# Designs tried in a protein design run: peptides against a protein of PDB entry 7BDX. Part 75

Target 1, 212 residues: chain A of PDB entry 7BDX
Amino acid sequence: EMGAAACTLLWGVSSSEEVVKAILGGDKALKFFSITGQTMESFVKSLDGDVQELDSDESQFVFALAGIVTNVAAIACGREFLVNSSRVLLDTILQLLGDLKPGQCTKLKVLMLMSLYNVSINLKGLKYISESPGFIPLLWWLLSDPDAEVCLHVLRLVQSVVLEPEVFSKSASEFRSSLPLQRILAMSKSRNPRLQTAAQELLEDLRTLEHN

## One batch from the design tools (peptide; aimed at target 1 A148, target 1 (a further copy) N122)

Design b2_p23_5_s4 (made by RFdiffusion4, then SolubleMPNN; from b2_p23_5, 10 letters changed)
Fold by OpenDDE base, seed 3:
Structure b2_p23_5_s4 (fold): chain B 212 residues (1-212), chain C 212 residues (1-212), chain A 23 residues (1-23)
Amino acid sequence: as target 1 above (212 residues)
Amino acid sequence: as target 1 above (212 residues)
Amino acid sequence: SMQALLNATEIQSERFEDSLTPP
């Protein structure tokens, strides 16, 4: 309980850029983010079968860890730190997103996707995650999720790839050959306005690229 | 391990006034500090006999908790919060300082004493802790500690009492009748310059009060 | 150094970051 409470407070205050700088400016940051990855991995591995995320101290603790990573990645120096010094954590997040089944640990998926989106704002970060083995299949796997918010944040991450010519060019062939167009089209007709808009914008971006 | 790491980071960033305000501005502060007291108490109660504080994850976690309380108490709004909303935590800290033997958990004692000193800067806080049952005997008990830093921070807390006429007047009789003068005089001759100075200043303050 | 890392700059998109607080 106390661990979850402390980590939740750290998550809350990490929304501040100055707090992120303070976290990273210490000699404890590297160890913290290394253990963060290990802890998140252990949690996901401990999930038996189709067990949904529960409102437990353990799950809340892992949510807070994912939230901290997200907030660190929201800051320029935080992104730089993650892509230079905590690549193992990024690899772990990508792995966990693949290991989780559709509908499983939805909130954790969303937080991890938000962190990857933030990392993708940094060109170096986008290059790193997009060049990760199985990245494109992972995107489509995640897009099969029944949760609208998971799908939304996948679409946002896909958009980051599509909008960056240097990255998109390297993956264009695999991207086009595997694109779940019908799924994205279905999302563009969603009653969820955020998902609808994200899908529409992505479709527009894709059309523009086909004509150029 | 992860709990200790997260709490240690929270301790580090809590040195910022803005972070303290952020911690206290949330709806989670009350619960956090309630659990903090319980956690510290559980740790001390789990110490078997004359077991010294060890460099374990558990001890580091509790150090971080005490450090957070210290940093919260270093800020005006933090002191106000503690003395208004977290009195149980203050009572717990006082209790734990009495429960620990001389030379036991020295670093924890120092952090707790620092937190109480910070609280004592607030007149309401000083009144609260000094009116706690057994407060004066507790001061003298703590002053028997072989550790110079424990003694130093006890002397600082005693000085806060002595320098506040409203508080000192209420305890003056018990204070004078139980004052370990020889112990304080011995400290004023210490090779530790910080302890030496603190003891000398306190003796000067006491002499001034006897003449007024 | 960590300070050098904190001061590092890189090419970024105009996209807005996600910053979250606990529920």
Scores: peptide ipSAE 0.042, ipTM 0.785, DockQ to the pose 0.072
OpenDDE base, seeds 1, 2, 4, 5: peptide ipSAE 0.022, 0.020, 0.019, 0.020; ipTM 0.780, 0.778, 0.774, 0.772; seeds 2, 4, 5 fail the geometry check

Design b2_p23_6 (made by RFdiffusion4)
Pose (drawn by RFdiffusion4):
Structure b2_p23_6 (pose): chain A 212 residues (1-212), chain B 210 residues (1-210), chain P 23 residues (1-23)
Amino acid sequence: as target 1 above (212 residues)
Amino acid sequence: EMGAAACTLLWGVSSSEEVVKAILGGDKALKFFSITGQTMESFVKSLDGDVQELDSDESQFVFALAGIVTNVAAIACGREFLVNSSRVLLDTILQLLGDLKPGQCTKLKVLMLMSLYNVSINLKGLKYISESPGFIPLLWWLLSDPDAEVCLHVLRLVQSVVLEPEVFSKSASEFRSSLPLQRILAMSKSRNPRLQTAAQELLEDLRTLE
Amino acid sequence: SDEELELSALTMDKKEARRDEGA
């Protein structure tokens, strides 16, 4: 209970750039981010499907962990630190996104997808994520999630890699062969404007790159 | 005059999340949200045989109080704080909406309805408002108001209550059937464009979940 | 699939708004 309360407080204050700089400056953050991935992996493996039931100081603990990782990666030196020091944490995030079934732990998936988008803002972070093993199959599969907030964050991550045609050029062929053009097109007609324009903007960029 | 000027200044700065977080600790020593409800209750009681005066120092004081409550509830931890600590203030807001006759204190009713919408974004806040005494009769009463802006913010709150699970097993199935569908239909053909669109949106949501 | 997407889209903004609660 005490452990989760401290992680929740740290999640709250981690929204500040001044606090994020202080976390990376203290010589204990490396251990914190290594054991964070282990705790997130342990939490996901412990779930035999079901849902989560807002596990008392268990789900709030991992949510605080993913929330902290997201708020750290939101700061320039935070996403820089993560791609240099905590590459194993990035591997764990990408692994846990594929390991989590559609509709299972939706809040955890959005926090994790938000952190991957933030890390992709860093040039090395974009290279590391896009060059990870089943990255393209993972993207199109996360789009098969029924939750609109998960689909929005997948489209935002896809748009981020698509916005760097150099990195996008390495993962060619499968981007044209396996992309769920029909699902993205359906998302460009959603009554939710943020999801609709995200898919509309991604479609504009996808059609423009195939011709230019 | 001085009290209203300081409250208006606080309403201006309360649009910042940093300021809202700073306000939530101050409620301990000076019961800011406890005495806010008393001041709002005292103001409406003082309008015995009369309606609003406007441009007054007293009118802008309560407007600033309701504006501050709204700007606090607009921040995630603000609406979380209100539903945990300031449930009495939420009671007062819901009570004063029913106590205010139609056409009386229109600006105050809109600001109050905006704050209830914001608190309803929080899961406990939605339960607390929808389970409050006389809540459905209050929605009907507020929709009988001639002012279009008040009707718009009632429809926005009703839309917020209609969306999300709320157990869904006839707990929300009866809430939808008990609404003034005729009035909502009349407002769907309204000459006020903002009101017409809110009633149209709400009608789509009522049909979608039927 | 599209219907589930639209249903989940109705509450997406609320879920985002709640994200920072408890923190």

Design b2_p23_6_s1 (made by RFdiffusion4, then SolubleMPNN; from b2_p23_6, 14 letters changed)
Fold by OpenDDE base, seed 5:
Structure b2_p23_6_s1 (fold): chain B 212 residues (1-212), chain C 212 residues (1-212), chain A 23 residues (1-23)
Amino acid sequence: as target 1 above (212 residues)
Amino acid sequence: as target 1 above (212 residues)
Amino acid sequence: MIEEIERSGRIADRRLAELDLGA
């Protein structure tokens, strides 16, 4: 209980840039982010089946951890830190996104995807995650999720890749050959406005790339 | 491990007034401080004998909790919050200071005493803690500690009481009758400069009160 | 600290920060 409470408070205050700088300016940040990935991994591995008690202290603790990572990645120095000093954490996030089944741990998936998107604002970060083995298949796997919020953040991450020629050029062939076009088209007709817009924008971006 | 790391980071960033305001501005603060006292109490009760592994994750976690309370109490709104909304925590700190043996959990004692001193900057806080049952005997009990830092912070807390006529007048008789004068005099001759100064100042303050 | 090579345009403008609103 106390751990979840402390981590939740840390998550809340980490929305401040100054707090992120304070966290990263100390000598404790490396240890914290080193064990964060391990903790998240242990949690995911402890999940039996698809039933998650979303309100459990353990779940809240892991959500807070993922939230902290997201908030750190929202800041330039935070992204730089993660990309330079916490690649194992990024690898873990990618792994966990692949290990979770469709519909499983939706809130955690969203937070992890948000963190990856924020990391992808850093060009080095984008390069790193996009060069991860199985990254493209992972995107399509995640896009099969029935949850609209998960799919939304996947589409945003895909867009982040597509809009960077230096990155997209390296995997364009694989991307085009495996693109779940019908799924994205279906999302462009979604009743969820955010998902609809994201899918439409991505389709437009893809069309632009085909004509150039 | 993760709890200790998270709480340590929260402790570090809580040195900022803005972070304290952020913590207290949310709806999570009450719960956090409610269970903080319980956690500290459980830790102290789990201690078998005088042997404390100072470097244990559990110890570090509790130190961080105490540190957070101290930092919150360093801010005006934090003091007001503690005095109005977390009296149970203050009671717990007073209790734990009494439950610990001389030389036991020195670092924790220091942090707890620092928090109480900070609370005592608030007149309402000073009144509250000084009116606690057994407060005066507790001060003398703590002053028997062989640790110079513990004694230093006890003397500071005593000074906080002595320098507030509205508070001191209520317990002046008990205070004078039980004052460990010889112990304070010994501290005024300490090789520790901080302890020496604190003891000297307190003795001067006490003399002033006797002549008025 | 090495200066971040930040991407420009639509991606950079869509940063995400999340506050826990409670369970």
Scores: peptide ipSAE 0.141, ipTM 0.820, DockQ to the pose 0.050
OpenDDE base, seeds 1, 2, 3, 4: peptide ipSAE 0.049, 0.063, 0.051, 0.081; ipTM 0.805, 0.807, 0.808, 0.821; seeds 1, 4 fail the geometry check

Design b2_p23_6_s2 (made by RFdiffusion4, then SolubleMPNN; from b2_p23_6, 15 letters changed)
Fold by OpenDDE base, seed 1:
Structure b2_p23_6_s2 (fold): chain B 212 residues (1-212), chain C 212 residues (1-212), chain A 23 residues (1-23)
Amino acid sequence: as target 1 above (212 residues)
Amino acid sequence: as target 1 above (212 residues)
Amino acid sequence: MLEEIERSGRVADRRLAQLKSGA
């Protein structure tokens, strides 16, 4: 209980750039983010049997950790830190997103996808995650999720890749051959306005790339 | 391990006034400080048998909690919050300071004494803690500690009481009758310059009050 | 100061807003 409470407070205050700088300015950041990855991995591995109540202390703790990573990645120095000094954490996040089933741990998926999206704002970060083995299949796997919020953040990450010619050109063939176009078209007609807009913008971006 | 790491980061960033305001501005502060008191109490109760290694994860976690309380109490709004909304935590700190033996958990005692000192900067806080049952005997009990840092922070808290006429007048008779004058005189000759200065200043303050 | 490596895409600079998560 106390660990979850402390981590939740840390998550809340990490929304501030100054707090992120303070976290990273200490000698404890490396250890913290290393243990973060291990803790998140342990949690996901424990889900395969017991319907862990989404409202458990353990779940809240892991959500807070994922939230902290997202907020750190929202700041330029935080992105640089993650890409330079916490690559194992990024690898873990990619792995966990692949290990979770569609509809499973929706909130955690959203937070992890938000963190990857923020990392992708940095060109080095975008290159790192997009060059990860199985990255494109992972995007389409995640896009099969029934949750609109998960799908929204997948589409945003896809857009981040598509909008960078240097990165997109390396995997354009695989991207085009595996693109779940019908799924994205269905999302462009969603009742969720955020999902609808994201899908429409991505379709426009993809059409522009086919003509260039 | 992860809980201690998160709490340690929260302790580090709580040195900022803006972070303290952010902590208190959320709906989670009350719960956090309630659980803090319970966690610290549980730790102290567990010490009566096993020489808990001072370097244990549990010890580090409790030190971080006490450090957070100290940093919150260092800010005016934090003092007001503690005195208005977390009195049970203050009661717990006073109790734990009484339960710990001389020489036991020195670092924790120092952090808790620092928190009480910060609370005592607020007149309402000073009144609250000084009117607590057994407060004056507790001060003298703590002053029997062999550790110079513990004694220093006890002397600072005593000075905070002595320097407020409204508070000191209420217990002046008990204070004068129980004053460990010989112990304070010995500290005024300490090789520790901080302890020496604190004891000398307190002796001067006490002499001034005897003549007025 | 850690300098961020900027994206080359002009459209990316305008569309890629940072995401923060609330506790």
Scores: peptide ipSAE 0.146, ipTM 0.822, DockQ to the pose 0.057
OpenDDE base, seeds 2, 3, 4, 5: peptide ipSAE 0.025, 0.036, 0.029, 0.030; ipTM 0.790, 0.787, 0.790, 0.797; seeds 2, 3, 5 fail the geometry check

Design b2_p23_6_s3 (made by RFdiffusion4, then SolubleMPNN; from b2_p23_6, 15 letters changed)
Fold by OpenDDE base, seed 3:
Structure b2_p23_6_s3 (fold): chain B 212 residues (1-212), chain C 212 residues (1-212), chain A 23 residues (1-23)
Amino acid sequence: as target 1 above (212 residues)
Amino acid sequence: as target 1 above (212 residues)
Amino acid sequence: MIEAIERSGRTADRRLAELDLGR
């Protein structure tokens, strides 16, 4: 209980840029993010067994950790820190997104995807995550999720890749050959307006790239 | 490990006034401080058994909690919050300071005493803690500690009481009758300059009150 | 120190703990 409460407060205050700078300016940041990855991994691995209630202290704790990572990645210096000093955490997030089944741990997936999207604003971050083994198959795996918010954040991450020629050129063949076009088209007709818009924008971006 | 790391980060960032305001502005603050008191109490009660190494994750976690309370109390709105909404935590801190033996958990004692001193800057806070049962005997118990920093913060808290006529008048008889004058005089000759100064100032304040 | 290369036209997301915990 206490750990989850403390971590939730830290998540809340990490919405401030000054707090993120304070977190990163200390000698404790490296250790914190290292343990964060291990803790998230341990939690996801524990899900193969009994249904840990989504409302457990452990789940709340892990959500708060993912939220902190997201908020750190929301700031330029935070992105740079993650890309330079916490690559193992990025690898862990990518792995965990692959280990989770469609519909499983939706909130955690969303936070992790938001963190990766934020990291992708940093060009080095985008290059790093896009060059990760199995990244493209992972995107399509995640896009099979029934949750509209998961799909939204996947589409945003896909768009982040597509809009960067230096990155997209390296994976363009694999991307084009495996693109779940029918799924994205279905999302462009979603009743969820955010998902609909994201799918439409991505389809427009893809059409522009086919003509260039 | 992870809980201690998160709490330690929260402690670090709580040195900022804006972070304290953010902690207190949320709907989670009450729960957090309630659990904080319980966690600190549980830890101190566990010390009757095997020597929990001062370097344990649990001890670090509790130190961080006490540090957060200290930093919250360092700010006017934080003091007001503690006095109005977290009196149980203040009662817990007073109780724990009494439960600990001389030389035991020195760092925790220092942080708790610092928090009480900070609370005492608020007149309502000073009134509340000084009217707590056994408060004066507790001060003298704590002043028997061999640690100079513990004694320093006790003397500062005593000074906070002595300098407030509204508070001091209520306990003046008990205070004068039980005052460990020889101990304070010995501290005024300490090789620790901070302790020496605090003891000298308190002796001067006490002399002034005897003549008025 | 190689300056962070930030991509234009991308807006970072922040999340509030209150929104995600259903509280």
Scores: peptide ipSAE 0.169, ipTM 0.825, DockQ to the pose 0.044
OpenDDE base, seeds 1, 2, 4, 5: peptide ipSAE 0.141, 0.144, 0.156, 0.141; ipTM 0.823, 0.824, 0.825, 0.824

Design b2_p23_6_s4 (made by RFdiffusion4, then SolubleMPNN; from b2_p23_6, 15 letters changed)
Fold by OpenDDE base, seed 5:
Structure b2_p23_6_s4 (fold): chain B 212 residues (1-212), chain C 212 residues (1-212), chain A 23 residues (1-23)
Amino acid sequence: as target 1 above (212 residues)
Amino acid sequence: as target 1 above (212 residues)
Amino acid sequence: MLEEIERSGRIADRRLAELDLGR
């Protein structure tokens, strides 16, 4: 209970750039983010056993951790820190996104995807995550999720890759050959306006790439 | 481990006034500080059993909690919050300071005393803590601690009481009758310069009160 | 810490921060 409460407060205050700087300026950041990855991994591994209620203190704790990572990655110095000093955490996030089944831990998936998107604002970060083994298959796996918000953030991450020629050129062949175009087209007709817009915009960006 | 790490980070960032405002501006503050008191109490109660190493994660966690309270109390709005909405926490701190033996959990005592001192900057806070049952005996109990830093912060808290006529007048009789003057005089001759200065200053303040 | 090479345009403009909503 207390750990979750502390983490939740830390999540809330981490929305401030100055707080992110303070977190990273201390000697505790490396350890914190290392343990964060381990804690999230342990949580996901525990899901194969007891169906932990989404509202458990443990879930709250892990959500707060993922939220902190997202907020840190929302800041330039935070992204640079994660990309340079917390690559294991990025690897863990990618792993966990792959380990979770469609519909499983939707809120956590969203937070992790948001964190990866924020990381992808950093060119080094985008390069790192996109060069991760199985990254493209992972995107398509995640895009099969029944949850519109998960799919939305997957599309945003895909767009982040597509809009960077230096990165996209390396994976363009695999990307084009495996692109779930029909799924994206279906999303462009979604009743969810955010998902619809994201899918439409991505389709436009993809068409632009085909003509170039 | 993760809880302690999160709490430690929160402690670090709580040195900022803006962070304190952010903590208190949320709907989580009441619960957090309630659980804080309970957690600290549980920790102190556990000391009667297994000698927990001062360097344990549990100790780290409780130190961080006490540090957060101290930092919150360092800010005007934080003091006002604690005095109005977290009196149970103040009661707990006073209780725990009484329950700990001389030399036991020195660092925690210091943090708790620092928090009480900060609370005492608020006149309502000073009134509240000084009117707590057994407050004066508690001060003298704490002043018997072999640790110079504990004694230093006790002297500072005593001074906070002495320098407020509205508060001191209520307890002046008990204060004068039970004052460990010889102990304070001995501290004024301490090799610890901070303790020496604090004791000397308090003695001067006490002399001033005797002449008025 | 090295200076970030931040991407420009739509991607950078759409960064996300999350505040706890009392979960």
Scores: peptide ipSAE 0.099, ipTM 0.817, DockQ to the pose 0.047
OpenDDE base, seeds 1, 2, 3, 4: peptide ipSAE 0.091, 0.041, 0.069, 0.049; ipTM 0.815, 0.792, 0.812, 0.805; seeds 2, 3 fail the geometry check

Design b2_p23_7 (made by RFdiffusion4)
Pose (drawn by RFdiffusion4):
Structure b2_p23_7 (pose): chain A 212 residues (1-212), chain B 210 residues (1-210), chain P 23 residues (1-23)
Amino acid sequence: as target 1 above (212 residues)
Amino acid sequence: EMGAAACTLLWGVSSSEEVVKAILGGDKALKFFSITGQTMESFVKSLDGDVQELDSDESQFVFALAGIVTNVAAIACGREFLVNSSRVLLDTILQLLGDLKPGQCTKLKVLMLMSLYNVSINLKGLKYISESPGFIPLLWWLLSDPDAEVCLHVLRLVQSVVLEPEVFSKSASEFRSSLPLQRILAMSKSRNPRLQTAAQELLEDLRTLE
Amino acid sequence: SPEAVEVLLTADELSWARLSEAS
């Protein structure tokens, strides 16, 4: 209970750039981010499906961990630190997104997809994520999630890699062969404006790159 | 005059999340949200045989109080703090909406309805408001108001209550059937565009979940 | 006079807000 309360407080204060710089400056953050991935992996493996039932100081603990990772990656030196020091944590995040079934732990997936988008803002972070093993199959599969917020953060991540045609050129062929053009087109007609324009903007960029 | 000027200044700065977080600790020593409800209750009681005066120092004081409550509830930890600590203030807001006759204190009713919408974004806040005494009769009463802005914010609150599970097993199935569907339909053909669109949106949501 | 902030959300955004804030 005490461990989760401290992680929740750290999640609250980690929204500040001044606090994020202080976390990376203290010589204990490396250990914190290594054991964070282990705790997130342990939490996901412990779930035999079901749902989560807002596990008392268990779900709140991992949510605080993913929330901290997201708030750290939201700061320039935070996403820089993560791609240099905590590459194993990025591997764990990408692995746990594929390991989590559609509709299972939706909040955890959004927090994790938000952090991957933030890390992709760093040039090395974009290279590391896009060059990870089944990255493209993972993207199209996360789009098969019924939750609109998960689809929105998958489209924002796809748009981020698509916005760097140099990195996008390495993962050619499968981007044309396997892309769920029909699902992205359906998302460009959603009554939710943020999801609708995200898919509309991604479609504009996808059609423009195939011709230009 | 001085009290209202300081409250208006606080309403201006309360649009910042950093300021809202700073306000939530101050409620301990000076019961800001406890005495806010008393001041709002005292103001409406003082309008015995009369309606609003406006441009007054007293009118702008309560407007600033309701505006601050709204700006606090607009921040995630603000609406979380209100539903945990300031449930009495939420009771006062819901009570004063019913106590206010139609056409009386229109601006105050709109600001109060905006704060309830914001608190309803929080899961416990939604339960607390929808489970409050006389809540459905209050929605009907507020929709009988001639002012379009008040009707708009009632429909926005009703839309917030209609969306999301609320157990869904006839707990929310009866809430939808008990609404003034005729008045919502009349407002769907309204000459006020903002009101017309809110009633149209709400009608779509009522039909979608039927 | 200052303006109050009314956070207006769509159905999915509202569901997310409630889910994200759920304890």

Design b2_p23_7_s1 (made by RFdiffusion4, then SolubleMPNN; from b2_p23_7, 13 letters changed)
Fold by OpenDDE base, seed 5:
Structure b2_p23_7_s1 (fold): chain B 212 residues (1-212), chain C 212 residues (1-212), chain A 23 residues (1-23)
Amino acid sequence: as target 1 above (212 residues)
Amino acid sequence: as target 1 above (212 residues)
Amino acid sequence: LPQPVLVELTREELLWARRMSSK
C-alpha cells in the first residue's frame, strides 16, 4: 500500500517540468527506471494466473510507474534521458505491449503507448523504438484491441512514424505490405471523435505517401 | 525495492516548495501521511527482533518517508497541514522517538527530530508537540543519546520551546526541575562545533529566563 | 488518479519538435 501511495504522489508531481528535472538530476534516476521496468514486467507476467482486480494496490502501483514514465517522456530532457540512459525500459514497454492480450490491462496499455508517443517526439527516440524487432507487427497487434483509446494511441504512434521520412523509409515496405487498411478505414467511421479524426488524418498521410 | 526507490525520489523532489504544495493540493495527501506513520511505526516495532542492516531497502524506505515529512514541514503550508490534518503522524513521531533506544536508528531519529523542529516553527505546531504527554521527559531521554547529531537536534527543539514564552510558561516548572544541566554543560564543551554552539546558545537562553 | 501528461501536437508541431530534438 505505501509504495502505491508514494508512486501515485510521485506521478502527480511529475507533471511539472521542474520535478522531472529534479528526478533526473539526481543519482537515483537510473536505478529507479531500471526497477520500474522490472516491476512492470513482473506485474504483467503475474497476470497469466490470477484475476487481478484492476483496483488493487499492485495495479495502482504499476499504473503510477507507467504514469511517471509518461510524464518524464513529456519533457525534452526526459525524452533524452530515456533514449540515452534507459533504453531497457523502452524495450520493456514494447515487450509488455506485445505480451498483453487484446482488452487486457487497457489502462496500462494506454499509459505505455502515451509514453512511447512522447518518446517518439525525440528523433533518436523514434529511431530507437521503430528499429525495435517486431515493431510494425506490434503496432498492428495493438490496433486489433477492442478498446478505442488503445487504438487511438496506436494510431498516434503510427502517425509519428509515418511523418518522419528518415524513419518511415526504412520500414515502408513492411509497413505497406502489412497495413491493416480496412481496420483503419473502419476507425475513420468510429463514433469516437478522437479516434475518427486520428484515423482520418493517418489515412490522409498514407495517401500522400502513396503519391510520392 | 521499488517502493524505497519511489519514496527516495519523492523525498528528493519534496525539497521544492512547489512540490510540497502539489503533494498537499491533491486528495492523496491524507492517506499518504496516514500510511507513512503506520509504516514507520511498523518498522520501529520490527527492530526488537532482527539486526536490521541500516542499508536495507526497508530502512531506506523509512528514511525517505521521514525525509518527506521533514521537507513538508520545512514549508509554511506543510506545517499548517501537518498540525491541522496529520496530528496522528506527529504523535507517531513522538512515540517512535521514545521507543528507540539510545544509539538506535540514529539517522531516523535525526530526521524525525528535524521534522519536529520544522513543525515547531509554526506556533500551533509548537503548542501541539509541547503539550504531548511526556514531551519533556522525552527530550531528556533523547539528549542522553551518544550521537552528537541526535543531541544537536534535541537542543534545537528545546531552544524552539524555550524561546516561546506562551509555550514555555506551561512547562517551565517541569522543565526546570528535570533539566539535565550537566549534560548540556558538557555539550557546550563538545568538539563538534555545531553541538557546542547550540548548547552554549541554549545555556544563554536558560540563564536569561532565570533572571526573568 | 493523476492525469498522464500526453503531449498534444499537430503534424507541424510534431515535425518541428522532432527537428529541435535533433540539435
Scores: peptide ipSAE 0.317, ipTM 0.828, DockQ to the pose 0.239
OpenDDE base, seeds 1, 2, 3, 4: peptide ipSAE 0.314, 0.315, 0.316, 0.316; ipTM 0.825, 0.826, 0.827, 0.827

